# Ledger of designs, part 27: peptides against a protein of PDB entry 1EBD

Target 1, 138 residues: chain A of PDB entry 1EBD
Amino acid sequence: KASYEGKVAAEAIAGHPSAVDYVAIPAVVFSDPECASVGYFEQQAKDEGIDVIAAKFPFAANGRALALNDTDGFLKLVVRKEDGVIIGAQIIGPNASDMIAELGLAIEAGMTAEDIALTIHAHPTLGEIAMEAAEVAL

## One batch from the design tools (peptide; made by RFdiffusion4, then SolubleMPNN)

Design b1_p12_4_s2 (from b1_p12_4 with L1A L2E)
Fold by OpenDDE base, seed 1:
Structure b1_p12_4_s2 (fold): chain B 138 residues (1-138), chain A 12 residues (1-12)
Amino acid sequence: as target 1 above (138 residues)
Amino acid sequence: AETGRRERVLAR
């Protein structure tokens, strides 16, 4: 957030047209396991009256996480039931800080859970968990 | 839906 807002401000000061056009701000905690979030939490969406599917997939079922012996945590997608649009994601687990970027892109692009489920992820990868969680949301 | 993905890709 702050670095991006700083870039937009610097560009504006330099006389370049620039706008802040984002709907999701990633938050990361570099703990062990790492924690990352973008968009809505399930409870926040419910508190705003949004009917959601919370699709959760554990790293204990991910082939790469098993191979790394790092299987703590999960990925959660928060999907709006009306249209299947992804409005939030949370990751607790290996490489959560980098993996949140795919989900940030999906939210900013107005993608659905089906869009991710129909995207081939390399096997075995940690990122494949996003596809698995998206399939749970269908 | 899968149709919506294809529609968005074709709208590029």
Scores: peptide ipSAE 0.034, ipTM 0.661, DockQ to the pose 0.050
Fold by OpenDDE base, seed 4:
Structure b1_p12_4_s2 (fold): chain B 138 residues (1-138), chain A 12 residues (1-12)
Amino acid sequence: as target 1 above (138 residues)
Amino acid sequence: AETGRRERVLAR
């Protein structure tokens, strides 16, 4: 957030047209395991009356996480049930701080769980867990 | 599924 707002301000000062128009602000805690979130939590969506699917996939089932011997945690997608649009994501696990960027992009672009599930992820990678969680949401 | 995704992308 702050870095992006600073960039927009710098671009405006430099005479470039720029605006702060983000939909989803990532939040990261650099703990062990790392924690990252973007968009809605499942309960926040429910409290707003949004019918959601909470699709969860564990790092213990991810081939790269197994190879790294770092299998704690999970990825959770919060998917609007009406249209399959991703409205939130949470990651607790290895490289959550970087992996949240894919899901931030997906939310900002109005992508569905199907869009992620049908995106080829490199095997084996930690990022592949986003595809696996998206498949759970289908 | 794949066709529907591509159709949405091309409708941009």
Scores: peptide ipSAE 0.033, ipTM 0.659, DockQ to the pose 0.048
Fold by OpenDDE base, seed 5:
Structure b1_p12_4_s2 (fold): chain B 138 residues (1-138), chain A 12 residues (1-12)
Amino acid sequence: as target 1 above (138 residues)
Amino acid sequence: AETGRRERVLAR
């Protein structure tokens, strides 16, 4: 957020057209396990009257997490039922602080669960959990 | 530069 706003301000001072058009701000807690979130939580979406799918996939079922012996937690996608658009994501688990960036990109781009499910992730990686959670949302 | 990202997402 702050770095992006600083860039926009610098462009404006330089006389270039610029806009702040972010939709979601990531939040990270560097705990053990790490916690990361972007966009809506499931309950926030429900409280706003958005009909959502909460697609959850556990790290205990991820091949890389198993190989690392770090299988605590899960990834959750919050998907709008109307159009399959991803509106939020939460990760509790290994590398959550970095993995949230893919989902932040997906939300900002207005991607669907299908878009992620149809994206080939390298095997075995922690990142595959995003694909697996997206498949749960289909 | 202006990205127009928000407008594109809202136009979906």
Scores: peptide ipSAE 0.024, ipTM 0.545, DockQ to the pose 0.475
Fold by OpenDDE base, seed 2:
Structure b1_p12_4_s2 (fold): chain B 138 residues (1-138), chain A 12 residues (1-12)
Amino acid sequence: as target 1 above (138 residues)
Amino acid sequence: AETGRRERVLAR
């Protein structure tokens, strides 16, 4: 957030057309396990009257997490039920701080759970958890 | 499903 706003401010000071236009701001806690979030939590969406699917996939079911002996936590997708658009994601687990970037991109681009589910992820990787959670949301 | 995604990508 702050670095992005700083870039927009620098562009504006330089006389270039620029605006702060963001849909999703990632929040990361570098704990063990790491915690990351972008967009809506399930309850926030419900409180705003959005009908959502909350799809959850555990790190314990991921081949890379097993190989790393780091299987604590899960990924949760918050998907708008009307159109399948991803509106939020939460990750607790290894590499959550980097894994959230794919989901931030998906939200900013207005992607659906189907767009993630139909994207080939390398095997075995932690990134496959996003694909698996997207498949749960279908 | 897959057809709809391909159509959106090709429409860009």
Scores: peptide ipSAE 0.032, ipTM 0.662, DockQ to the pose 0.044

Design b1_p12_4_s3 (from b1_p12_4 with L2E T3S R12L)
Fold by OpenDDE base, seed 3:
Structure b1_p12_4_s3 (fold): chain B 138 residues (1-138), chain A 12 residues (1-12)
Amino acid sequence: as target 1 above (138 residues)
Amino acid sequence: LESGRRERVLAL
């Protein structure tokens, strides 16, 4: 957030058109397990009257997490039911702080759960959990 | 990608 706002301010001072978009701002807590979030939580979407699918996949079912003996937590996608657009994501688990960037990109690009489900992730990786959660939303 | 991004910016 702050670094992005600084860039937008520099562009505005230079006389370039600039806009600040706050839709896909990541939040990270470097705990054990790590916590990361971007976009809507399921309850926030419901409180705004958005019909959503909350697609959840556990790290206990991820091959890389099993190999690392670090299987606590899950990934959750918040998907708008009308069109399948990803509007939020939460990760509690290994490498959540870095893995949230993929989901931030997906939300920022207006991608669907199908777009993520059809994206081949390297095997075995923690990142495959995004694909698995997207498949749950289909 | 551009269409999806535009729809997001207008709807969220």
Scores: peptide ipSAE 0.026, ipTM 0.587, DockQ to the pose 0.201
Fold by OpenDDE base, seed 1:
Structure b1_p12_4_s3 (fold): chain B 138 residues (1-138), chain A 12 residues (1-12)
Amino acid sequence: as target 1 above (138 residues)
Amino acid sequence: LESGRRERVLAL
């Protein structure tokens, strides 16, 4: 967030047209396990009257997480029921700080859970948990 | 990609 706002401000000062888009701004906590979020939390969407599916998949069921002996946490997708569009994601677990970028891209592009579910992820990887959570949302 | 998907997200 702050670095992006700084970039937009620098571009504006330089006379380039730029706007802050607050869609898909990631928030990361570099704890152990790492925590990352982008877009809506499930409760935020509900408080705004958005009907959502909260699809959750645990790292304990991820082949790479098992191989690393780092299986704490989960990925959660927040999916709008009306059209299947991903409007938020949360990750608690290994490499959450980097893995949130895929989901930020998906939200920014207006992708659906089906788009992620139909994307081939390498096996075994931590990243394939996004595909698994997307399949839960279908 | 379906047209208007990005715009639907921005309307939230």
Scores: peptide ipSAE 0.020, ipTM 0.508, DockQ to the pose 0.156
Fold by OpenDDE base, seed 2:
Structure b1_p12_4_s3 (fold): chain B 138 residues (1-138), chain A 12 residues (1-12)
Amino acid sequence: as target 1 above (138 residues)
Amino acid sequence: LESGRRERVLAL
């Protein structure tokens, strides 16, 4: 957030057209387990009148999380029902702070749950949890 | 891609 706002401010001072877009700004809490969020929470989308699918996949079902003995938490995708576009994601679990970057990219690019579900993730990885949650949203 | 991305972001 602050680093991005600093870039936008520098561009504005330089006379370049720039705007702060808060839709794809990640928020991270470096707790144990880590917490990360980008875009809409399910309730925020509902309060704005967006019809959403909330797809959830647990770390306990992931082969890499099992191998790491760190299986607490889940990934949640918030998907707009009309077109399958990913509008938010929340992660509680190991490496959530890094895993959120893929989902931030997906939201910023206007990708669908299908785009993530059809992306090959390496096996076994924590990244497969994003793919599995996207499959739940289909 | 860029036009469609901007339209989708502005529709959120």
Scores: peptide ipSAE 0.023, ipTM 0.545, DockQ to the pose 0.248
Fold by OpenDDE base, seed 5:
Structure b1_p12_4_s3 (fold): chain B 138 residues (1-138), chain A 12 residues (1-12)
Amino acid sequence: as target 1 above (138 residues)
Amino acid sequence: LESGRRERVLAL
């Protein structure tokens, strides 16, 4: 946040077009299991009148999570129904603090659930859960 | 900022 706001301020002072996006700021809680979020929660999107799909996939169905014996929690994508654009993500589970970065990138880039679903993830990885949740949104 | 990111920030 603060570093990004500083860059935006420097660009504005230099006469360059700049904007601050507060939606794509990740929030992480290093609990057990870890919790991470970026963008909209499902209810926030609904409260703003955005028609969304909440696509959820459990770590209990992820091959790497099973191999690690750490299968608690899930990944949730919040997908705008109009165009399939990912507008939020939440992760509760193993490596959530690092895995949220992929979804933060997807939101910042304006990617769809289809873009993630069509991205090959290495097998077996925790990251495959993003692909699986994206497939649920299709 | 690319135009698309700026437009998204205004729309979200």
Scores: peptide ipSAE 0.023, ipTM 0.512, DockQ to the pose 0.290

Design b1_p12_4_s4 (from b1_p12_4, 4 letters changed)
Fold by OpenDDE base, seed 2:
Structure b1_p12_4_s4 (fold): chain B 138 residues (1-138), chain A 12 residues (1-12)
Amino acid sequence: as target 1 above (138 residues)
Amino acid sequence: AASGRRERVLAL
């Protein structure tokens, strides 16, 4: 958020048309394991009357996490049930701070769980967890 | 459903 707002301010000072326009702001806690979130939590969506699918995939089921001997945590996708649009994501696990960027892009672009599920991810990577969670949401 | 490029490719 602050870095993005700083960039918009710098562009405005330079005389370029720029505005703060965002759908989702990532939040990261650099704990062990790392925690990252973007968009809606499942309960926030429910409290707003959005019917959601919460798709969860554990790091313990990922080949890269197993190879790293770091299998704590999970990825959760919050998917709007009506149209399959991803509206939120939460990650607890290794490299969650970087992994959240793909899901931030997906939310900002209005992508569906099917868009992520049908995207080929490199093997073996922690990034495959996003694809697996998206497949659970189908 | 898929969106964006994937959908467009499947529609060809």
Scores: peptide ipSAE 0.042, ipTM 0.701, DockQ to the pose 0.046
Fold by OpenDDE base, seed 5:
Structure b1_p12_4_s4 (fold): chain B 138 residues (1-138), chain A 12 residues (1-12)
Amino acid sequence: as target 1 above (138 residues)
Amino acid sequence: AASGRRERVLAL
């Protein structure tokens, strides 16, 4: 957040209008397992009256996580039912701190679960879990 | 289907 706001301020000072949108600001905790979040939590969306699908896929079913013997946790997509747009994501598990960036991009771009499900992810990778969770949301 | 980019608020 602070680094992003600093960039926005620098761009504004340089005479370039900068777009601010705090919906897709990631939050990361570098614990073991790592925790990362961007956009809405499922309950936050529900509390705002948004009808959502919470699509969850476990690292225990991810081929790379199995190969690493690091299978704790999951990825969760929060998908708006009306249009399939991804409005939030949470990751608890290996490499969550880096993996959240893809989902932050997806939210910023207004992507749907279908957009991620149809994006080829390399097999086996930790990142493939985003595709798997997106398929659950369809 | 693909959706458009989220609406943004311009700073300044």
Scores: peptide ipSAE 0.046, ipTM 0.602, DockQ to the pose 0.099
Fold by OpenDDE base, seed 4:
Structure b1_p12_4_s4 (fold): chain B 138 residues (1-138), chain A 12 residues (1-12)
Amino acid sequence: as target 1 above (138 residues)
Amino acid sequence: AASGRRERVLAL
């Protein structure tokens, strides 16, 4: 957040059109397990009248998480039901702080859950959990 | 539906 706000301010000073879009700014807590979020939480979307699918996949079902003996938590995708567009994501679990970047990119690019579901993720990786959650949203 | 990115990439 602060680094992004600083960049936006620098771009504005340089005469470039720039705005702070807080929807696409990731929030990370480096706890154990790590917590990361980008875009809408499910309840925020509902409070704004957005009909959403909340697709959740647990790290306990992820092959890499099992191999690491670090299976606490989950990934949640918040998908707009009308068009399948990803509008938010939350990760609680191993490497959440880095994994949130894929989902931040997906939100910024206006990607759907199907875009992630159709993306081949390497096996076994923690990143596969994004694909698995996307498949749940279909 | 997909965003159409895949179709664009495969058409290159």
Scores: peptide ipSAE 0.044, ipTM 0.686, DockQ to the pose 0.042
Fold by OpenDDE base, seed 1:
Structure b1_p12_4_s4 (fold): chain B 138 residues (1-138), chain A 12 residues (1-12)
Amino acid sequence: as target 1 above (138 residues)
Amino acid sequence: AASGRRERVLAL
């Protein structure tokens, strides 16, 4: 957020057309396990009257996480039921700070859970957990 | 449904 706001400010000072769009700003806590979030939490969407599916997949079921002996936490997708569009994601677990970028891209592009579920992820990777959570939402 | 390239490929 702060670096993005700094970029927008610099572009505005330079006379470039720039706007702050807060659709998919990631929030990261570099704890152990790492925590990352982008877009809506499930409860925030519900409080705004959005009917959502919260699809959760645990790192304990991810082949790469098992191989690394780092299986704490989960990925959660927040999917709008009307059209299957991803409106939020939360990750608690290994590499959450980097893995949130895929989900930020998906939200910014207006992608659905089906778009992620139909994207082949390399095996075994931590990133497969996004595909697994997307399949839960279908 | 798919939203981007995948949808277009399926529609061909």
Scores: peptide ipSAE 0.047, ipTM 0.685, DockQ to the pose 0.046

Design b1_p12_5_s1 (from b1_p12_5, 5 letters changed)
Fold by OpenDDE base, seed 5:
Structure b1_p12_5_s1 (fold): chain B 138 residues (1-138), chain A 12 residues (1-12)
Amino acid sequence: as target 1 above (138 residues)
Amino acid sequence: PARPRLEKYAVK
């Protein structure tokens, strides 16, 4: 947030059109395993009366995580059921701090689980788990 | 199948 707001301010000072129009702010804890979140948690969405799909995929089923012997945790997508739009994501596991960026992008762009599921992710990678979780949401 | 680029993904 602060870095983004600083960029917007710098662009404005330089005379470029810019606006602060973000939808979600990522939160990261650099623990072991790492924790990252963006947008809604499942319970937050439910408390607001949003009907959601919580699509969860474990790192224990990810080929790269297995190869690294680092299989703790999961990725969870919070998907609005009516239109399949991703409204939140949580990651506990390897590289969560970096992997959350894809999901932040997806939320900011108003992408669906289908958009992620239909995006080719390299095999085997940790990032492939986002595609796997998206497929669970379909 | 071909997937068209959605207008909602246009650069702001």
Scores: peptide ipSAE 0.013, ipTM 0.497, DockQ to the pose 0.053
Fold by OpenDDE base, seed 1:
Structure b1_p12_5_s1 (fold): chain B 138 residues (1-138), chain A 12 residues (1-12)
Amino acid sequence: as target 1 above (138 residues)
Amino acid sequence: PARPRLEKYAVK
């Protein structure tokens, strides 16, 4: 967020049209395990009256996480029931700080859980957990 | 061959 705001400011100073849009801004905590979030939490969506599916998949079931002996945590997708659009994601686990970017892109693009579920992810990778969570949402 | 998922994005 701060880096993005700095970029927008620099572009404005340079005479380039720029605007700040705070859709799908990631939040990351570099703890062990790492924590990352983008978009809505499940409860936030519910509090706003959005009917959602919370699809959760554990790193304990991820082949790469098992191979790394780093299986704590999970990925959660927050999916709007009406149209299957991903409106939020949370990751607690290995490489959460980088993995959140895929889901930020998905939210910004208005992608559905089906779009992620049908995207081929390399095996074995930590990233394929997004596909697994998306399948849970279907 | 038909690519239904790509068609979804092409319509947007």
Scores: peptide ipSAE 0.016, ipTM 0.500, DockQ to the pose 0.039
Fold by OpenDDE base, seed 2:
Structure b1_p12_5_s1 (fold): chain B 138 residues (1-138), chain A 12 residues (1-12)
Amino acid sequence: as target 1 above (138 residues)
Amino acid sequence: PARPRLEKYAVK
């Protein structure tokens, strides 16, 4: 957030048209395992009256996580039931700090769980967990 | 069947 706002400010000072306009800000804790979040938590969406699917996929079911012998945690997608749009994501596990970027992009672009599920992910990668969680949400 | 996403993200 601060880095993005700093860039927007620098562009504005330089005379370029720029504005702070974002839907989701990632939050990361560099613990072991790492924690990352973007957009709505499931309970936040429910408290706002949004009917959601919370799709969860464990790192223990991912081929890359198994190969790395680092299988702690999960990815959770928060998907709006009405239209399948991804409105939030939480990750606890290896490389969560980088994996959250794909889901940040998906939320900012108004993508659906189907958009992620139908995207080819490289094998074997931790990134496939996002695809698997998206398939669970369908 | 055509994938709906391909229509959504078609290059103009």
Scores: peptide ipSAE 0.017, ipTM 0.523, DockQ to the pose 0.038
Fold by OpenDDE base, seed 3:
Structure b1_p12_5_s1 (fold): chain B 138 residues (1-138), chain A 12 residues (1-12)
Amino acid sequence: as target 1 above (138 residues)
Amino acid sequence: PARPRLEKYAVK
């Protein structure tokens, strides 16, 4: 967020058209395990009256996480029940800070859980956990 | 064979 605001400010000073858009801004905590989030948390969606599926998949069931001996945590997708659109994602686990970008793209593009479930991820990778969580939401 | 692109992402 701060880096993005700095870029917008620099562009404005240079006379370029720029605006701050806070839709789907990622939040990252570089802890061990890492924590990352984008879009709605499950409770935020519920508080706004959005009927959601919270699809959760653990790193303990991910082949790459097992191979790395780094299996703490999970990925959660927040999926709108009406149309299957992904409106939020949270990751606690290995490489969460980088993996959140794929889910940010999915939210910005209006992708569904089915879109991710049908996207082939390389095997074995940590990124497969997004596909697995998407399958849970179906 | 390449699988079809999702319709909503097709370039018009």
Scores: peptide ipSAE 0.014, ipTM 0.502, DockQ to the pose 0.036

Design b1_p12_5_s2 (from b1_p12_5, 5 letters changed)
Fold by OpenDDE base, seed 5:
Structure b1_p12_5_s2 (fold): chain B 138 residues (1-138), chain A 12 residues (1-12)
Amino acid sequence: as target 1 above (138 residues)
Amino acid sequence: AARPRLETYAVK
């Protein structure tokens, strides 16, 4: 966030139009396992009266995670029931700090769980867990 | 229709 704000400020000083208007700001903890989150947590959405689906998929069922013998944790998508739009995501597990970027993009772009489910993810990769979680949400 | 927004603490 601060880094991006710095770029915006620099662009403004340089005479270029720029603005900070993110929908969701990610948070990462580089623990073992890594933790990452972007957008709404399930309970946050519920507290605001948003009817959501919490779609969870475990790394224990992910082919790449199995191959790496690193299967602790899960990916969770928080999906608005009304229209299937992804409004949050949490990852606890391998490469969570990097994998959260795909979901940040999805949220910023207003994508649905179906959009992710219909996006082909390479097999086997950790990233395809996002596709699997999206399918759970359908 | 409108997408919800969330701002939390982040370094970047």
Scores: peptide ipSAE 0.020, ipTM 0.522, DockQ to the pose 0.120; fails the geometry check
Fold by OpenDDE base, seed 2:
Structure b1_p12_5_s2 (fold): chain B 138 residues (1-138), chain A 12 residues (1-12)
Amino acid sequence: as target 1 above (138 residues)
Amino acid sequence: AARPRLETYAVK
């Protein structure tokens, strides 16, 4: 966020058209395991009256995580029931800080759980967890 | 259609 704001400010100072337009701001904690979040948490959505599906898939069920001997945690998708649009994601596990980018893109683009579920992810990769969680949400 | 934004997710 701060880096993005700095980029916008630099462009403005240079006389270029630029604006801060936050759609989905990721938050990352570089702990072990890493934690990452973007968009709504399940409870936040519920508190705002949004009917959601919370779809969770564990790293322990992912082939790459098993191969890496790093299986702690899970990925959670927060999906709006009305239209299947992904409105939030939380990841606790290996490479969460990088994995969150895919889901940030999905949220910013207004993608559905189906869009992610039908996207081919390389096998075996940690990224497949996003696909698996999306499938759970269907 | 316009992409959803965080501030508008609660809008029905």
Scores: peptide ipSAE 0.018, ipTM 0.507, DockQ to the pose 0.236
Fold by OpenDDE base, seed 1:
Structure b1_p12_5_s2 (fold): chain B 138 residues (1-138), chain A 12 residues (1-12)
Amino acid sequence: as target 1 above (138 residues)
Amino acid sequence: AARPRLETYAVK
């Protein structure tokens, strides 16, 4: 967020029109395992009265994670039940800091779990776990 | 087309 706002400010200083127009701001902790989040947590959504599906898939079931011997953690999608729109995601595990970007894009674009589930992910990859979690939400 | 915003997520 700070970096994005800095870019907007720089563009304004340079005389170019720019506006802050974001929906989902990622939060990352570069721990071991890495932690990343974007949008709503499940409990946050529930506290606001949003009926959600929390779809969770473990890295222990991901082929690339197994091959890397790095299987701690999971990916969780928070999906609004009424329309299937992804409103949040959390990743604890390998490469979470980079993988969160796909989910940030999905949330910004108003995509559904079905959109992710129907997107072909390369096999075997860590990112494939997003598709697996999306299928759980269907 | 306009995309959903975070403020709309809380609407039930």
Scores: peptide ipSAE 0.018, ipTM 0.487, DockQ to the pose 0.250
Fold by OpenDDE base, seed 3:
Structure b1_p12_5_s2 (fold): chain B 138 residues (1-138), chain A 12 residues (1-12)
Amino acid sequence: as target 1 above (138 residues)
Amino acid sequence: AARPRLETYAVK
């Protein structure tokens, strides 16, 4: 967020039209396991009256996580039930701080769970967990 | 261009 605001400020100083427009701002805690979030939490969506599917997949079922002996946690997608659009994501587990970027992109682009489910992820990788969670939402 | 908002996202 701060880096993005710095870029916007530089453009304004240079005389270009500039505006800040936030949609999905990631939040990361570099704990062990790492925690990352972007967009809505499930309860936040429910509190706003959004009917959602909470699709959860554990790292214990991910091949790369097993190979690394680092299987704590899960990925959760918050999907709007009406149209399948991804509106939030949370990751607790290995490499969560980097993996959240894919889901931030998905939310910013208005992608659906199907879009992620149909995207081929390299095997074996931690990133496959996003595809697995998306399939749960279908 | 302004980015889309969650409430207005269309199904692809």
Scores: peptide ipSAE 0.012, ipTM 0.485, DockQ to the pose 0.268

